# Peptides against a protein of PDB entry 3VZA, part 125

Target 1, 98 residues: chain A of PDB entry 3VZA
Amino acid sequence: RVERLCKSKELFEERLGLEIRRIHNEQLQFIFRHIDHKDPDKPYMFTLSINEQGDYEVTSCTPPLDCISEFQLKVRETNNFSAFIANIRKAFTALSFK
Target 2, 62 residues: chain B of PDB entry 3VZA
Amino acid sequence: AAYVTQLYYKISRIDWDYEVEPARIKGIHYGPDIAQPINMDSSHHSRCFISDYLWSLVPTAW

## One batch from the design tools (peptide; made by RFdiffusion4, then SolubleMPNN)

Design b2_p24_3_s2 (from b2_p24_3, 13 letters changed)
Fold by OpenDDE base, seed 4:
Order: sequence, then structure tokens, then C-alpha cells
Structure b2_p24_3_s2 (fold): chain B 98 residues (1-98), chain C 62 residues (1-62), chain A 24 residues (1-24)
Amino acid sequence: as target 1 above (98 residues)
Amino acid sequence: as target 2 above (62 residues)
Amino acid sequence: MLEELPPEEAEAALKVLEKLLAMP
């Protein structure tokens, strides 16, 4: 089972181009790669925490996204975390073309 | 890492077939209505294309 | 048909995140 889980994580990281890391102050860092087809290894990332009120809070976003505040609101309203992450990736993709 | 793989599933709704050859990207995507198979040869696609394709399976509607 | 995550499933996702955040 341990081997399966380790391999599964590696497959997700490579195939989705998404790495998830625990960082200081009880935050998760989400690192997207494979966004820019001309620079596949260029990272697009944001950090996320649960604040004292128990709400999702984006604590950083690099590069910055104009829509991130709206997405934070939407995920709080819907708790659709899947759509939250997917929309962020979509936004990063759009940004890579500018 | 059970928790991180659980998170990946919550995000992507993908379950990989991890026992196939490395070049074979095989799994199942569980959409809201129906489960769809994933089966592609990674050697025929760029990393970016593969990622874009897989993410295209994930609904963005809130 | 596009559907939001059921409340129970959304709760599970939040719990997974919370567990990840809490892990040493």
C-alpha cells in the first residue's frame, strides 16, 4: 500500500503538473507546472491556509491573479475545492499567453 | 502519503492504474454523471499537452 | 449535467486539507 501511494503521488505530480507541499505556518503550497508550453518547468503557484474562522484563505499567488479573490469567495460559498483548483490553473494558463 | 493522494483525488477525480507500463497513462476520471476511462501513450504527447488534457476533464463550474 | 460537490463530499475535502495542514 505504501508503494502504491508513493507511486500514485508521483503520477499525479507529473501528469497533472501539480505539486502540493506543506509549508510553514500551516499552509499548503500548490505549484503548477506544464502551464507555459514554451517553458514547461516554469512554476505558477499559490499558498492556501484555513484561517481562524475556518475559511479557505489564499495567502500568496505568484504570479498574481486578478480573479483570485473572487475564487476564494466562490470556494467558501460552494466548498467546491476541485473547481477552485481547476479555475486557478485555467487562470494561470490564460496569464501565460499574455 | 494517503492524505495527499486523497487530496489529489478530491481535486482531479482521477484514479490511476499504477501497475501499467510507465509510458501508459491509464486511469479513470469520475465525473459528476459518468466515469470515463483515461488511456494514452505519454511518448506521443508533450508534458504540457498531457496536463492540459487531464485538467480539461475537471469541471470548472462552481 | 454539472453538479456541485455534495455537502458531505465538500466536508471531506476540507477535512483532508485540514489534516494536511496539521501534519508535522
Scores: peptide ipSAE 0.209, ipTM 0.904, DockQ to the pose 0.056
Fold by OpenDDE base, seed 3:
Structure b2_p24_3_s2 (fold): chain B 98 residues (1-98), chain C 62 residues (1-62), chain A 24 residues (1-24)
Amino acid sequence: as target 1 above (98 residues)
Amino acid sequence: as target 2 above (62 residues)
Amino acid sequence: MLEELPPEEAEAALKVLEKLLAMP
């Protein structure tokens, strides 16, 4: 089971171009790659925590996204975390063309 | 890795076939209406194309 | 990039993970 879980993680990381890390202060770091076709290894990332109110809070975003605050609001309203992550990737993709 | 793999599923709704050859990307995407098979030859595509394609399966509607 | 937690705690749930995994 452990071996399968490890392989699963590796497959997700490579195929989705998304790495998820636990970082200090009870945060998750999401690192997108494979965004810029000219530079596939260029990272696009954000960090996420649960604030004192129990809500999702984006604590950093690199590069910055104008829409990140709205997405934070949307995920709080809908609890659709899948759409949250997918929309962030979409936004990063759009940014890579600028 | 148990928790992170669960998180990946919650995000992507993809379940991989772990027993195929490394160059074969096989799995199932579980959408709200239809389960769609994934079956790609990774040697025929760039890493970016593969990722873009897989993410295209994930709904962005809130 | 910020430093990740030690590997020994990799299987421990954080608040974010716990919330996400508890949701349908």
Scores: peptide ipSAE 0.188, ipTM 0.904, DockQ to the pose 0.596; fails the geometry check
Fold by OpenDDE base, seed 1:
Parts: C-alpha cells; structure tokens; sequence
Structure b2_p24_3_s2 (fold): chain B 98 residues (1-98), chain C 62 residues (1-62), chain A 24 residues (1-24)
C-alpha cells in the first residue's frame, strides 16, 4: 500500500501537472505545470491556508490572477474545492495565451 | 502521502490503474452522473495535451 | 519560490489537508 501511495502521487503529479507541497505556517502550495505548451515546465502556483475563522484563504498567487479573490469567495460559499482548483487552472491557462 | 493522494482524488475524481505499463494512462473518472474510462498511450501525446485532456473531465461549475 | 516544510514542522501542515478533505 505504501508503494502504491507513492506511485499514485507520482502519477497525479505528472499526468495532471499538479504538485502539492506543505509549506510553513500550515499552508499548502499548489504548483501547476503543463499550462504553457511552449514552456511545459513553467510553474503557475498559489498558496492556501485555513484562517482563524476556518475559511479558505489564498495567501499568494504567482502569476497573479484577477479572479482569485472571487474564486476564494465562491469556494467558501460552495465548498466545491474541485471546481476551485479546476477554475484556477483554467484561469492560468487563459493567462498563458496573453 | 495518504492525505495527498486523497486530495488528488477529491480534486480530480480520477482513480488510476496502477497495474499497467508506465506508457499507458489508464483509469476511471467518476463524474457526478457517469463514470468514464481513461485509456491513453502517453507516447502519442504531449504532456500538456494529456494534462489539458484530463482537466477537461473536471467540472468547473460551482 | 518552491518552499517545503522542515521535517519538524511537517505534521503541523497536515491539519490543512484534513480540513480540505473534510469538505464535500
């Protein structure tokens, strides 16, 4: 099972182009790659925490997204974390064409 | 690692077939209404295409 | 830009994952 868990992580990282890291102050870092077809290794990332009120809080976004604050509001309202991550990736993809 | 794997499933709703060769991208995407099989030869596609395709399976409706 | 927790702080970050996983 331990071996499968490691393999699972590797498969998700490569196939989705999404790496998830634990960072200081009880945060998660989400790193998207495979966004820019001309530069597949270029990272697009954001960091996330749970604030004192228990709500999702985006603590950084690189490159910045105009829609990130709205997405933070939407995920707080809906608790649809899957849509939250997918919409962020969609926004990064749109940004890569500009 | 267990938490991360669970989070990937929560995000993507994809369950991989771990018993196939590395070049075969095989699994199941569990949508809200239907389960869709995934079965691709990675050597036939770019990394970006594969990722874009898989993410296209994930609903963006809030 | 890519940051990772020191081993001694790794456990503290798990509460974030647990909270995320508890959501529908």
Amino acid sequence: as target 1 above (98 residues)
Amino acid sequence: as target 2 above (62 residues)
Amino acid sequence: MLEELPPEEAEAALKVLEKLLAMP
Scores: peptide ipSAE 0.296, ipTM 0.912, DockQ to the pose 0.800
Fold by OpenDDE base, seed 5:
Structure b2_p24_3_s2 (fold): chain B 98 residues (1-98), chain C 62 residues (1-62), chain A 24 residues (1-24)
Amino acid sequence: as target 1 above (98 residues)
Amino acid sequence: as target 2 above (62 residues)
Amino acid sequence: MLEELPPEEAEAALKVLEKLLAMP
C-alpha cells in the first residue's frame, strides 16, 4: 500500500501539474505547473493556513490574483475546497495569457 | 503520502488505475452526477493539454 | 518560497491538511 500511495502522489503531481507541500508555520503550499503552454515548468503558487479564527486564509499568492480574496470568502462559505482549487487554477490560466 | 493522496482525491475526485503502463493515463473521475472514465495515451498529448483536460473535469461551481 | 519541511518534520505540520481532510 505504501508503494501505491507513493506512486499515486507522483501520478497526481505530473498529471494535474499540482504539487502540495507542507511549509513552515503550519501552512500548505500549492504549486501549479503546466499552466503556461509556452513555459510548462513555470510555477504558479499560493500558500494556505488556518487563522486564529479557524478559517482558511491565503497567506501568499504568486503571481497575485485579484480574485483570490473572493475565492477565500467562497470556500469559507461553501466548504467546497475542490471548487476553490479549480477556480484558482482557472484564474492562473487566465493570467498566463496577459 | 496517504494524507496528500487523500487531498488530491478530495480536490480532483479522480481515482487512478495503477496497474496500466506508464504511458497510459487511465482512471475514473467521480463527478456529482456520473462517473467519467479517463483513458488517454500520454504520448499523443502535451503535459499542459493533459493537465488542462483533467482539470476541466473538476466543477468550478461553488 | 518553495521551502518544504524535512520529511521527518513534515508530520508535525499537518494542521491545515487535517482541517482539509475533515471537510465533508
Scores: peptide ipSAE 0.169, ipTM 0.902, DockQ to the pose 0.753

Design b2_p24_3_s3 (from b2_p24_3, 8 letters changed)
Fold by OpenDDE base, seed 2:
Structure b2_p24_3_s3 (fold): chain B 98 residues (1-98), chain C 62 residues (1-62), chain A 24 residues (1-24)
Amino acid sequence: as target 1 above (98 residues)
Amino acid sequence: as target 2 above (62 residues)
Amino acid sequence: MLEELPDEEAAAALQVLKALLAKP
C-alpha cells in the first residue's frame, strides 16, 4: 500500500504538474508547473494555512494574483477546495500569457 | 503519502491506474454526474498539454 | 520558494494537511 501511495503521489505530481509540500508554521505549499508551455518547469506557487478562526488563508502567492483574495473568500464560503485550486491554476495560466 | 494522495484526489477527483505501463496515462475522473475515463499515450503529448487537459476535467464553478 | 522542514515542524504541517482534508 505504501508503495502504491508513493507511486500515486508521483503520478499526480508529474501529470497535474502540482507539487504539495509541507512548509514552516503549519502551511502547505502548492507548486504548479507545466503552466508556461515555453518553460514547463517554471513554478507558480502559493502557500495555504488554516488560520486561528479555522478558515483557509493564503499566506503567499508567487507570482501574485489579483484574484487570490476573492478565491480565498469563495473557498471559505463554498468549501469547494477543488474549484479553489483549479481556479488558481487557471489564473496562473492566464498570467503566463502576459 | 496517504494524506497527500487523498488531497490530490480531493482536488482532482482522479484515480490513477498505477499498474499500467509508464507511458500510459490511465485513470478515471469522477465528476458529480459521470465518471470519465482517462486513457492517454504520454508519448503523444507534451507535459503541459497533459496537465492542461487533466485540469480541464476539474470544474471551476464554485 | 521550496523549503525543507525540520522533523518537528513536519509533524505540525501534517496536521494542517489533515485539517484541509477534513473540510467539506
Scores: peptide ipSAE 0.056, ipTM 0.885, DockQ to the pose 0.769
Fold by OpenDDE base, seed 5:
Order: structure tokens, then sequence, then C-alpha cells
Structure b2_p24_3_s3 (fold): chain B 98 residues (1-98), chain C 62 residues (1-62), chain A 24 residues (1-24)
């Protein structure tokens, strides 16, 4: 089962172009690749934590997204984490055409 | 890796078929109303196309 | 541009993951 779980992680990373890392101060780093078709390995990333109030908090976003604060508000209201991540990727994709 | 794979499922709602050849991207996406199969030959597509396609399955409605 | 930091200790990492999984 351990091997299957490791394989699962690798499949998700490659197929979704999304790496999830554990970083300092109890944060998760989400690294999107495969965004820019001309540079598939170019990373688009943000970091996320749960603050003392128990709310999702975006602690960084590179490159910056104008909509990230709104998305943080929306995910707090809806608790739709899937839509949260998907909308961020959509925003990064749009930014890559800028 | 159990927790991170759970997180990937929470995000994507995709369950992979782990018993197929490496070149085959096979699984099921579980939407709110329907479950649709995923079955792609990775050699026919770029990495970016594959990712874009899979993410297109994930609803962005809040 | 790539700012990848090393993984935190497993205990702290799991706490974050559990919190994220429980919140949605």
Amino acid sequence: as target 1 above (98 residues)
Amino acid sequence: as target 2 above (62 residues)
Amino acid sequence: MLEELPDEEAAAALQVLKALLAKP
C-alpha cells in the first residue's frame, strides 16, 4: 500500500502539474507547472496556512494574482477547496498569456 | 503519502487506475452529478495539454 | 523565481494537512 500511495502522489504531480510541499511555519506550498505551454516547467505557486481563527490564509503568491484575496474570501465562505485551487490555476493560466 | 493523496482527491476528485501501463492515463473523475472516465494515451499529448484537460474537469463554481 | 523550501517536520506537516482536509 505504501508503494501505491507513493505512486499515486507521483501520478497526481505529473498529470495535474501540481506539487504540494510542506514548508516552514505550518504552511503548504502549492506549485503549479504545465501552465505555460512554451515553458512547461515554469512554476506558479502560492502558500497556504490555517490561521489562529481556523481560516484559510494565503501567505504568498508568486507571481501575484489580483484575485487571490477574493478567492481567499470565497473559500472561507463556501469551504469549496476544490474550486479554490482550480480557480487559482485558472488565474495563473490567464496570467501566463499576459 | 496518504494525506497528500487524500488532498489531491479533495482537489481533483480523480481516482486513478494504478494497474495500467505507464503511457495510459486512466481513471475516473467524480463530478457532483456524474462520474466520467478518463482514458488517454499520454504519448499523443503534451504534458501541458494533459494537465489542462484534467483541470478542465474540475468545477470552478463556488 | 522558484522558492522551494525544505519540508517541515512530519508532525507539523500532518497537522496542516489534517486541518485542510477537515475544513472543506
Scores: peptide ipSAE 0.053, ipTM 0.887, DockQ to the pose 0.517
Fold by OpenDDE base, seed 3:
Structure b2_p24_3_s3 (fold): chain B 98 residues (1-98), chain C 62 residues (1-62), chain A 24 residues (1-24)
Amino acid sequence: as target 1 above (98 residues)
Amino acid sequence: as target 2 above (62 residues)
Amino acid sequence: MLEELPDEEAAAALQVLKALLAKP
């Protein structure tokens, strides 16, 4: 099971092009790659924390996304974390075409 | 890596088939009403295409 | 500092996520 779970993480990282890291101040960093087909290793990332109110809070976004604040609102309203992450990736993808 | 795997599942709703050869991307995406099989030959696609395809399975409706 | 999520950290994050995903 341990081997399977380790493999699972690696498969998700490679196939989704999504790495999840812990960073200082109890934050999670989500790093998307495979966004820019011309530069597959170019990272698109955001950091996330849970604020004192218990709500999702995006603490950084690189490159910046105009829609990130709206997405933060939406995930707080809907609790749809999956859609939250997917929409961020879609937004990064759109940005890569500019 | 049990917990991070669970986090990935909550994000993607994908369950991989871990018993296939490395070149095979096989699994199931679980949507609210339908389970979508995933079965790709990774040697036939770019990394970006694979990722784009898999993410296309994830609903973006809030 | 950037680091891979330890299981304990991932667990904490997951628990928070689960709580937030709970429908009222």
Scores: peptide ipSAE 0.065, ipTM 0.893, DockQ to the pose 0.336
Fold by OpenDDE base, seed 4:
Structure b2_p24_3_s3 (fold): chain B 98 residues (1-98), chain C 62 residues (1-62), chain A 24 residues (1-24)
Amino acid sequence: as target 1 above (98 residues)
Amino acid sequence: as target 2 above (62 residues)
Amino acid sequence: MLEELPDEEAAAALQVLKALLAKP
């Protein structure tokens, strides 16, 4: 089981181009790669926490996304975490063309 | 890696077939209405294309 | 695995992860 889980993680990281890291102050860092086809290793990242009210809170976004605040609102309303992450990736993808 | 893999599933709704050869990307995407098989030859595609394709399976509707 | 952190930070990060997993 341990071997399977480790391999599964590696498959997700490579195939989705998404790395998830624990960082200081009760945060998760989400690092997208494979966004820019001209620079596949270029990272697009954001950090996320649960604030004192128990709500999703984006604590950083690099490069910045003008839609991130709206997405934070939407995920709080819907609790659709999958759509939240997917929309962020979509936004990063759009940004990479500029 | 139990929790992180659970998080990946929560995000992507993908379950990998981890027993196939490395060049074969096999799994199942579990959408809200229907499960869709994934079966790709990674040697035929760029890393970016593969990622874009897989993410295209994930609904963005809130 | 997730990034290695000191025990205190690791515990807190795990709480965040669990909280995220608990949401639909």
Scores: peptide ipSAE 0.050, ipTM 0.886, DockQ to the pose 0.547

Design b2_p24_3_s4 (from b2_p24_3, 11 letters changed)
Fold by OpenDDE base, seed 4:
Structure b2_p24_3_s4 (fold): chain B 98 residues (1-98), chain C 62 residues (1-62), chain A 24 residues (1-24)
Amino acid sequence: as target 1 above (98 residues)
Amino acid sequence: as target 2 above (62 residues)
Amino acid sequence: MLEELPDEEAQAALEVLKKLLAMP
C-alpha cells in the first residue's frame, strides 16, 4: 500500500503539475507547474491555512491574483475545494498569457 | 502519503492505474454524473498539454 | 466492514488536513 500511495502521489504531481506541501505555521503550499507552456517548470503558488474561525485563508499567492480574495470567499460559502483549486489554476493560466 | 493522495482525489476526482507502463497515462475521472476513463500516451503530448487536459476535467462551477 | 468510498476518503482526508492546519 505504501508503495502504491507513493507512486500515486508522484503521478499526481507530474500529471497535474501540482505539488502539495505542508510548510511552517500550519500552512499548505500548493505549487502549480506546467502553466506556462514556454516555461513549464515555472512555479505558480499559493499558501493556505485555516484561521482561528476555522475558515480557509489564503496566506500568500505568487504571482498575485486579483481574484484570490473572491475565491476565498467562494470556497468558504460553498466548501467546494475542488473548484477552488481549479479556479486558481485557471486564473494562473490566464495570467501566464499576460 | 495517504492523506495527500486523498487530497489529490478530492481536488481532481482522478484515480490512476498505477500498474501500467510509465508512458501510459491511464485512470478514471469520477465526474458528478459519470465516470470517464483516461487513457493517453504521454509520448504524444507535452507535459503542459497533459496537465491542461486533466484539469479541464475538473469542474470550476462553485 | 466496508472500505470507504473514494469520496468519503477524500472528505475525511480534507477534514484531517483542516485539523492539522488548525492545530496551535
Scores: peptide ipSAE 0.458, ipTM 0.924, DockQ to the pose 0.052
Fold by OpenDDE base, seed 1:
Structure b2_p24_3_s4 (fold): chain B 98 residues (1-98), chain C 62 residues (1-62), chain A 24 residues (1-24)
Amino acid sequence: as target 1 above (98 residues)
Amino acid sequence: as target 2 above (62 residues)
Amino acid sequence: MLEELPDEEAQAALEVLKKLLAMP
């Protein structure tokens, strides 16, 4: 049901504080909120594509994460996309305390 | 929204209960070994706490 | 639901999403 799908998306966005958007050039934008408890609406973002070789490629990260290249390598090795996203959120959380 | 909701499930492994009142955060997290019920009153917690808690259910091991 | 991008771009982005959904 279309109504349920819409509600599902809204629930995930609010409860996980994660918005997923389709953007130009075959990319996805992942927007985390609810990271900084002092500023819950502050966005932490990265964009992702599948490159010509078929590999996950992070095309941007704002704010930048020094671990993002390592995570890209790890997700290519393991294909564990869930851990990839969760580790990025963990890294953004750590960054918010600095 | 079908594919994005599928992606949310692949990321979080959470399935929501869509028939409860908006203030009730109810669902199931499906881990590799056990299913963990989720049942929270959103009025008792901050948005950040709720998100942090839900993400804490997601394994970070590669 | 309204699409965020024109149909052509939305379809291309959807293909990327499909590839992501193919993850284990």
Scores: peptide ipSAE 0.423, ipTM 0.917, DockQ to the pose 0.447; fails the geometry check
Fold by OpenDDE base, seed 3:
Structure b2_p24_3_s4 (fold): chain B 98 residues (1-98), chain C 62 residues (1-62), chain A 24 residues (1-24)
Amino acid sequence: as target 1 above (98 residues)
Amino acid sequence: as target 2 above (62 residues)
Amino acid sequence: MLEELPDEEAQAALEVLKKLLAMP
């Protein structure tokens, strides 16, 4: 089981181009790659925590996204975390064309 | 890695086929309406294309 | 910027994971 879990993680990281890290201060770091076709290894990332109210809070976003605050609101309202992540990737993709 | 893999599934709704050749990207995407098979030859596509394709399977509707 | 905490120190992040895993 452990071996499968490790392989699963590796497959997700490579195929989705998404790495998820646990970092300091009870945060998760989401690192997207494979966004810019001209620079596939360029990272697009954000960090996430649960604030004092128990809500999802984006603590950083690099590069910055104008829509990140809206997405934070949406995920709090809907709890659709999948859509949250997917929309962030979509936004990063759009940004890469600018 | 148990929780992170669970998180990946929660995000993507993809379950990989772990028994295939490394160059074969095979799995199932479980959408709300229908399960869609994934079956790609990674040697025929760029990493970016593969990722873009897989993410295109994930609904963005809130 | 890109870092991963050791298991012993990263346990605090489990609460975040639990929250995320509990999503509908």
Scores: peptide ipSAE 0.424, ipTM 0.917, DockQ to the pose 0.833
Fold by OpenDDE base, seed 2:
Structure b2_p24_3_s4 (fold): chain B 98 residues (1-98), chain C 62 residues (1-62), chain A 24 residues (1-24)
Amino acid sequence: as target 1 above (98 residues)
Amino acid sequence: as target 2 above (62 residues)
Amino acid sequence: MLEELPDEEAQAALEVLKKLLAMP
């Protein structure tokens, strides 16, 4: 099972271009790559925590996204975490063309 | 890696066939209506294309 | 892997995951 899980993680990381890490202060770091076709290894990232109220909270976003606060609101309202992550990637993709 | 793989599934709704050859991107994307098979030759596509394609399977509607 | 991090951080991450895992 461990081997399968490790391989699965690696497949997701490479194929989705998304790495997930736990970092200090009870946060998750989401690192997107494969966004910029001219620079596939360029990272686009954000960090996420659960605040004292139990709500999803974006604690950083690099590069910054104008829509990130709205997305945070939407995920709190809908709990659609999948759409949350996908929309962030979509926004990063759009930003890469600027 | 159990929890992170679960998280990846919750995000992408993709289940990989991890037993195939490395160059074969094979799995299933589970959508609300139809389960879509994934079966690609990675050597025929850029990493960015592959990622873009896979993410295109993920609905962005809230 | 996420499980290799300090217990406190692991537990916090698990809480996030639990929210997701509770979803249909």
Scores: peptide ipSAE 0.411, ipTM 0.919, DockQ to the pose 0.392; fails the geometry check

Design b2_p24_4_s1 (from b2_p24_4, 13 letters changed)
Fold by OpenDDE base, seed 1:
Structure b2_p24_4_s1 (fold): chain B 98 residues (1-98), chain C 62 residues (1-62), chain A 24 residues (1-24)
Amino acid sequence: as target 1 above (98 residues)
Amino acid sequence: as target 2 above (62 residues)
Amino acid sequence: SAQRQAEGQEVLELLRKILSLPPE
């Protein structure tokens, strides 16, 4: 089972182009790759925490997204975390088309 | 990695087939409608195309 | 819906568990 779990994580990372890392101060770092077809390894990332009120809080976004604050509001309203992540990826994708 | 893999499933609703050859991207997507199979040959597509396709399966409606 | 809220809460609890783990 441990072997399968490790393999599962690797498959998700490669196929979705999404890495999830635990970082300091109880934050998660979400790193998207495979966004820019001209530079598939270029990372697009944001960090996330849960504040004292129990709400999702984006603590950083690189490159910055104008819509990230709105998405934070939407996920707090809907609790649709899947849509939250998917919309962020869509926004990064749009940003890659300079 | 159990919690992280669970999170990946909560995000994507994809369950992989772990018994196929590495070049075969095979699994099941459990969307809002009926479950749909995923079955791709990675050698036929770029990494970006594969990721874009898989993410296209994930609803963005709030 | 109740189902959507339950799913959202489940994700929140999952995230709390992950966030409690040591940094990578």
Scores: peptide ipSAE 0.710, ipTM 0.958, DockQ to the pose 0.862
Fold by OpenDDE base, seed 4:
Structure b2_p24_4_s1 (fold): chain B 98 residues (1-98), chain C 62 residues (1-62), chain A 24 residues (1-24)
Amino acid sequence: as target 1 above (98 residues)
Amino acid sequence: as target 2 above (62 residues)
Amino acid sequence: SAQRQAEGQEVLELLRKILSLPPE
């Protein structure tokens, strides 16, 4: 089972182009790749924590997204984490065309 | 890895087929509608295309 | 809906567990 779990993680990372890391100060780093077709390895990332109130809080976003604050509000309202991540990727994708 | 893989599933709703050859991207997407199969040859597509396609399966409606 | 709220809470709890792990 452990072997499969490791394989599963690797498959998700490669196929979704999404790496998830635990970083300092109780944060998660989400690193998107495969966004820019001209530079597939270029990372687009944000970090996430859960604040003292138990709410999702984006602590950084690189490159910055104008919509990230709105998405933070939306995920707090809807608790739809999947849509939250997907919309961020969509926004990064749009940004890559600039 | 268990928690992270669970998170990947919560995000993507994809369950991979782990018994196929590495070049075959095979699995099932469990969206809000009927579950749909994923079955593609990675050698025929770029990494970006594959990722874009898979993410296209994930609803963005809040 | 109640279902969405339940799923959301489940994800939140999962994230809490992950966040409690040592940094990579």
Scores: peptide ipSAE 0.709, ipTM 0.958, DockQ to the pose 0.918
Fold by OpenDDE base, seed 2:
Structure b2_p24_4_s1 (fold): chain B 98 residues (1-98), chain C 62 residues (1-62), chain A 24 residues (1-24)
Amino acid sequence: as target 1 above (98 residues)
Amino acid sequence: as target 2 above (62 residues)
Amino acid sequence: SAQRQAEGQEVLELLRKILSLPPE
């Protein structure tokens, strides 16, 4: 099982170009790669926590996204975490074309 | 890695086939409609294309 | 819907479990 889980994690990281890391102060770091076709290894990342109210809170976003606050609102309203992550990647992708 | 892999599934709704050769990207995407098979030869595509394609399977509607 | 709320709650609980783990 452990071997399968490790393999699964590696497959997701490579195929989705998404790394998920636990960092200090009870935060998760989401690192997107494979965004810029000219620089596939260029990272696009944000950090996430759950605040005192139990709401999703984006604690950083690099590079910054104008829409990140709106997405935070949307995920709090809908609880659709999948759409939250997918929309962030979509926004990073759009940013890479500028 | 158990919780993280579960999170990847919650995000992507993809279940990989772990018994195929490394160059084969094979799995199933469980979308809101019917399940869709994934079956790609990774040697025929860029890493960015593969990722873009897989993410295109994930609905962005809130 | 109730189903969507349940799914969202499952993710939230999963995230809390992950967030409680030591940093990598």
Scores: peptide ipSAE 0.709, ipTM 0.958, DockQ to the pose 0.904
Fold by OpenDDE base, seed 5:
Structure b2_p24_4_s1 (fold): chain B 98 residues (1-98), chain C 62 residues (1-62), chain A 24 residues (1-24)
Amino acid sequence: as target 1 above (98 residues)
Amino acid sequence: as target 2 above (62 residues)
Amino acid sequence: SAQRQAEGQEVLELLRKILSLPPE
């Protein structure tokens, strides 16, 4: 099972181009790659925490996204974390063409 | 890795087939409607295309 | 919906578990 879990994580990271890391101060870092087809390894990332109220809070976004605050509001309203992540990736993708 | 892999599933709703050769991207996407199979030859596509395609399976509606 | 909220709660709990782990 442990071996499968390791393989699973690797498959998700490579195929989705998404790395998830636990970093300092009780935050998660989401690192998207494979966004820029001209530079597949270029990272697009944001960090996330759960604040004292129990709400999702984006603590950083690199590069910045104008829509990130709206997405934070939406995920708090809907609790649709999947859509939250997918919309962020879509936004990063759009940004890569600018 | 257990929690993280669970999180990947919660995000993507993709379950991989772990019994195929590495070059084969095979699995099932469990969307809100009918589950759809994934079956790609990675040698035929760029990494970016593969990722874009897989993410296209994930609904963005809130 | 209640179902979506339940699913969201599962994710939240999962994230809390991950966040409780030491940094990588």
Scores: peptide ipSAE 0.708, ipTM 0.957, DockQ to the pose 0.927

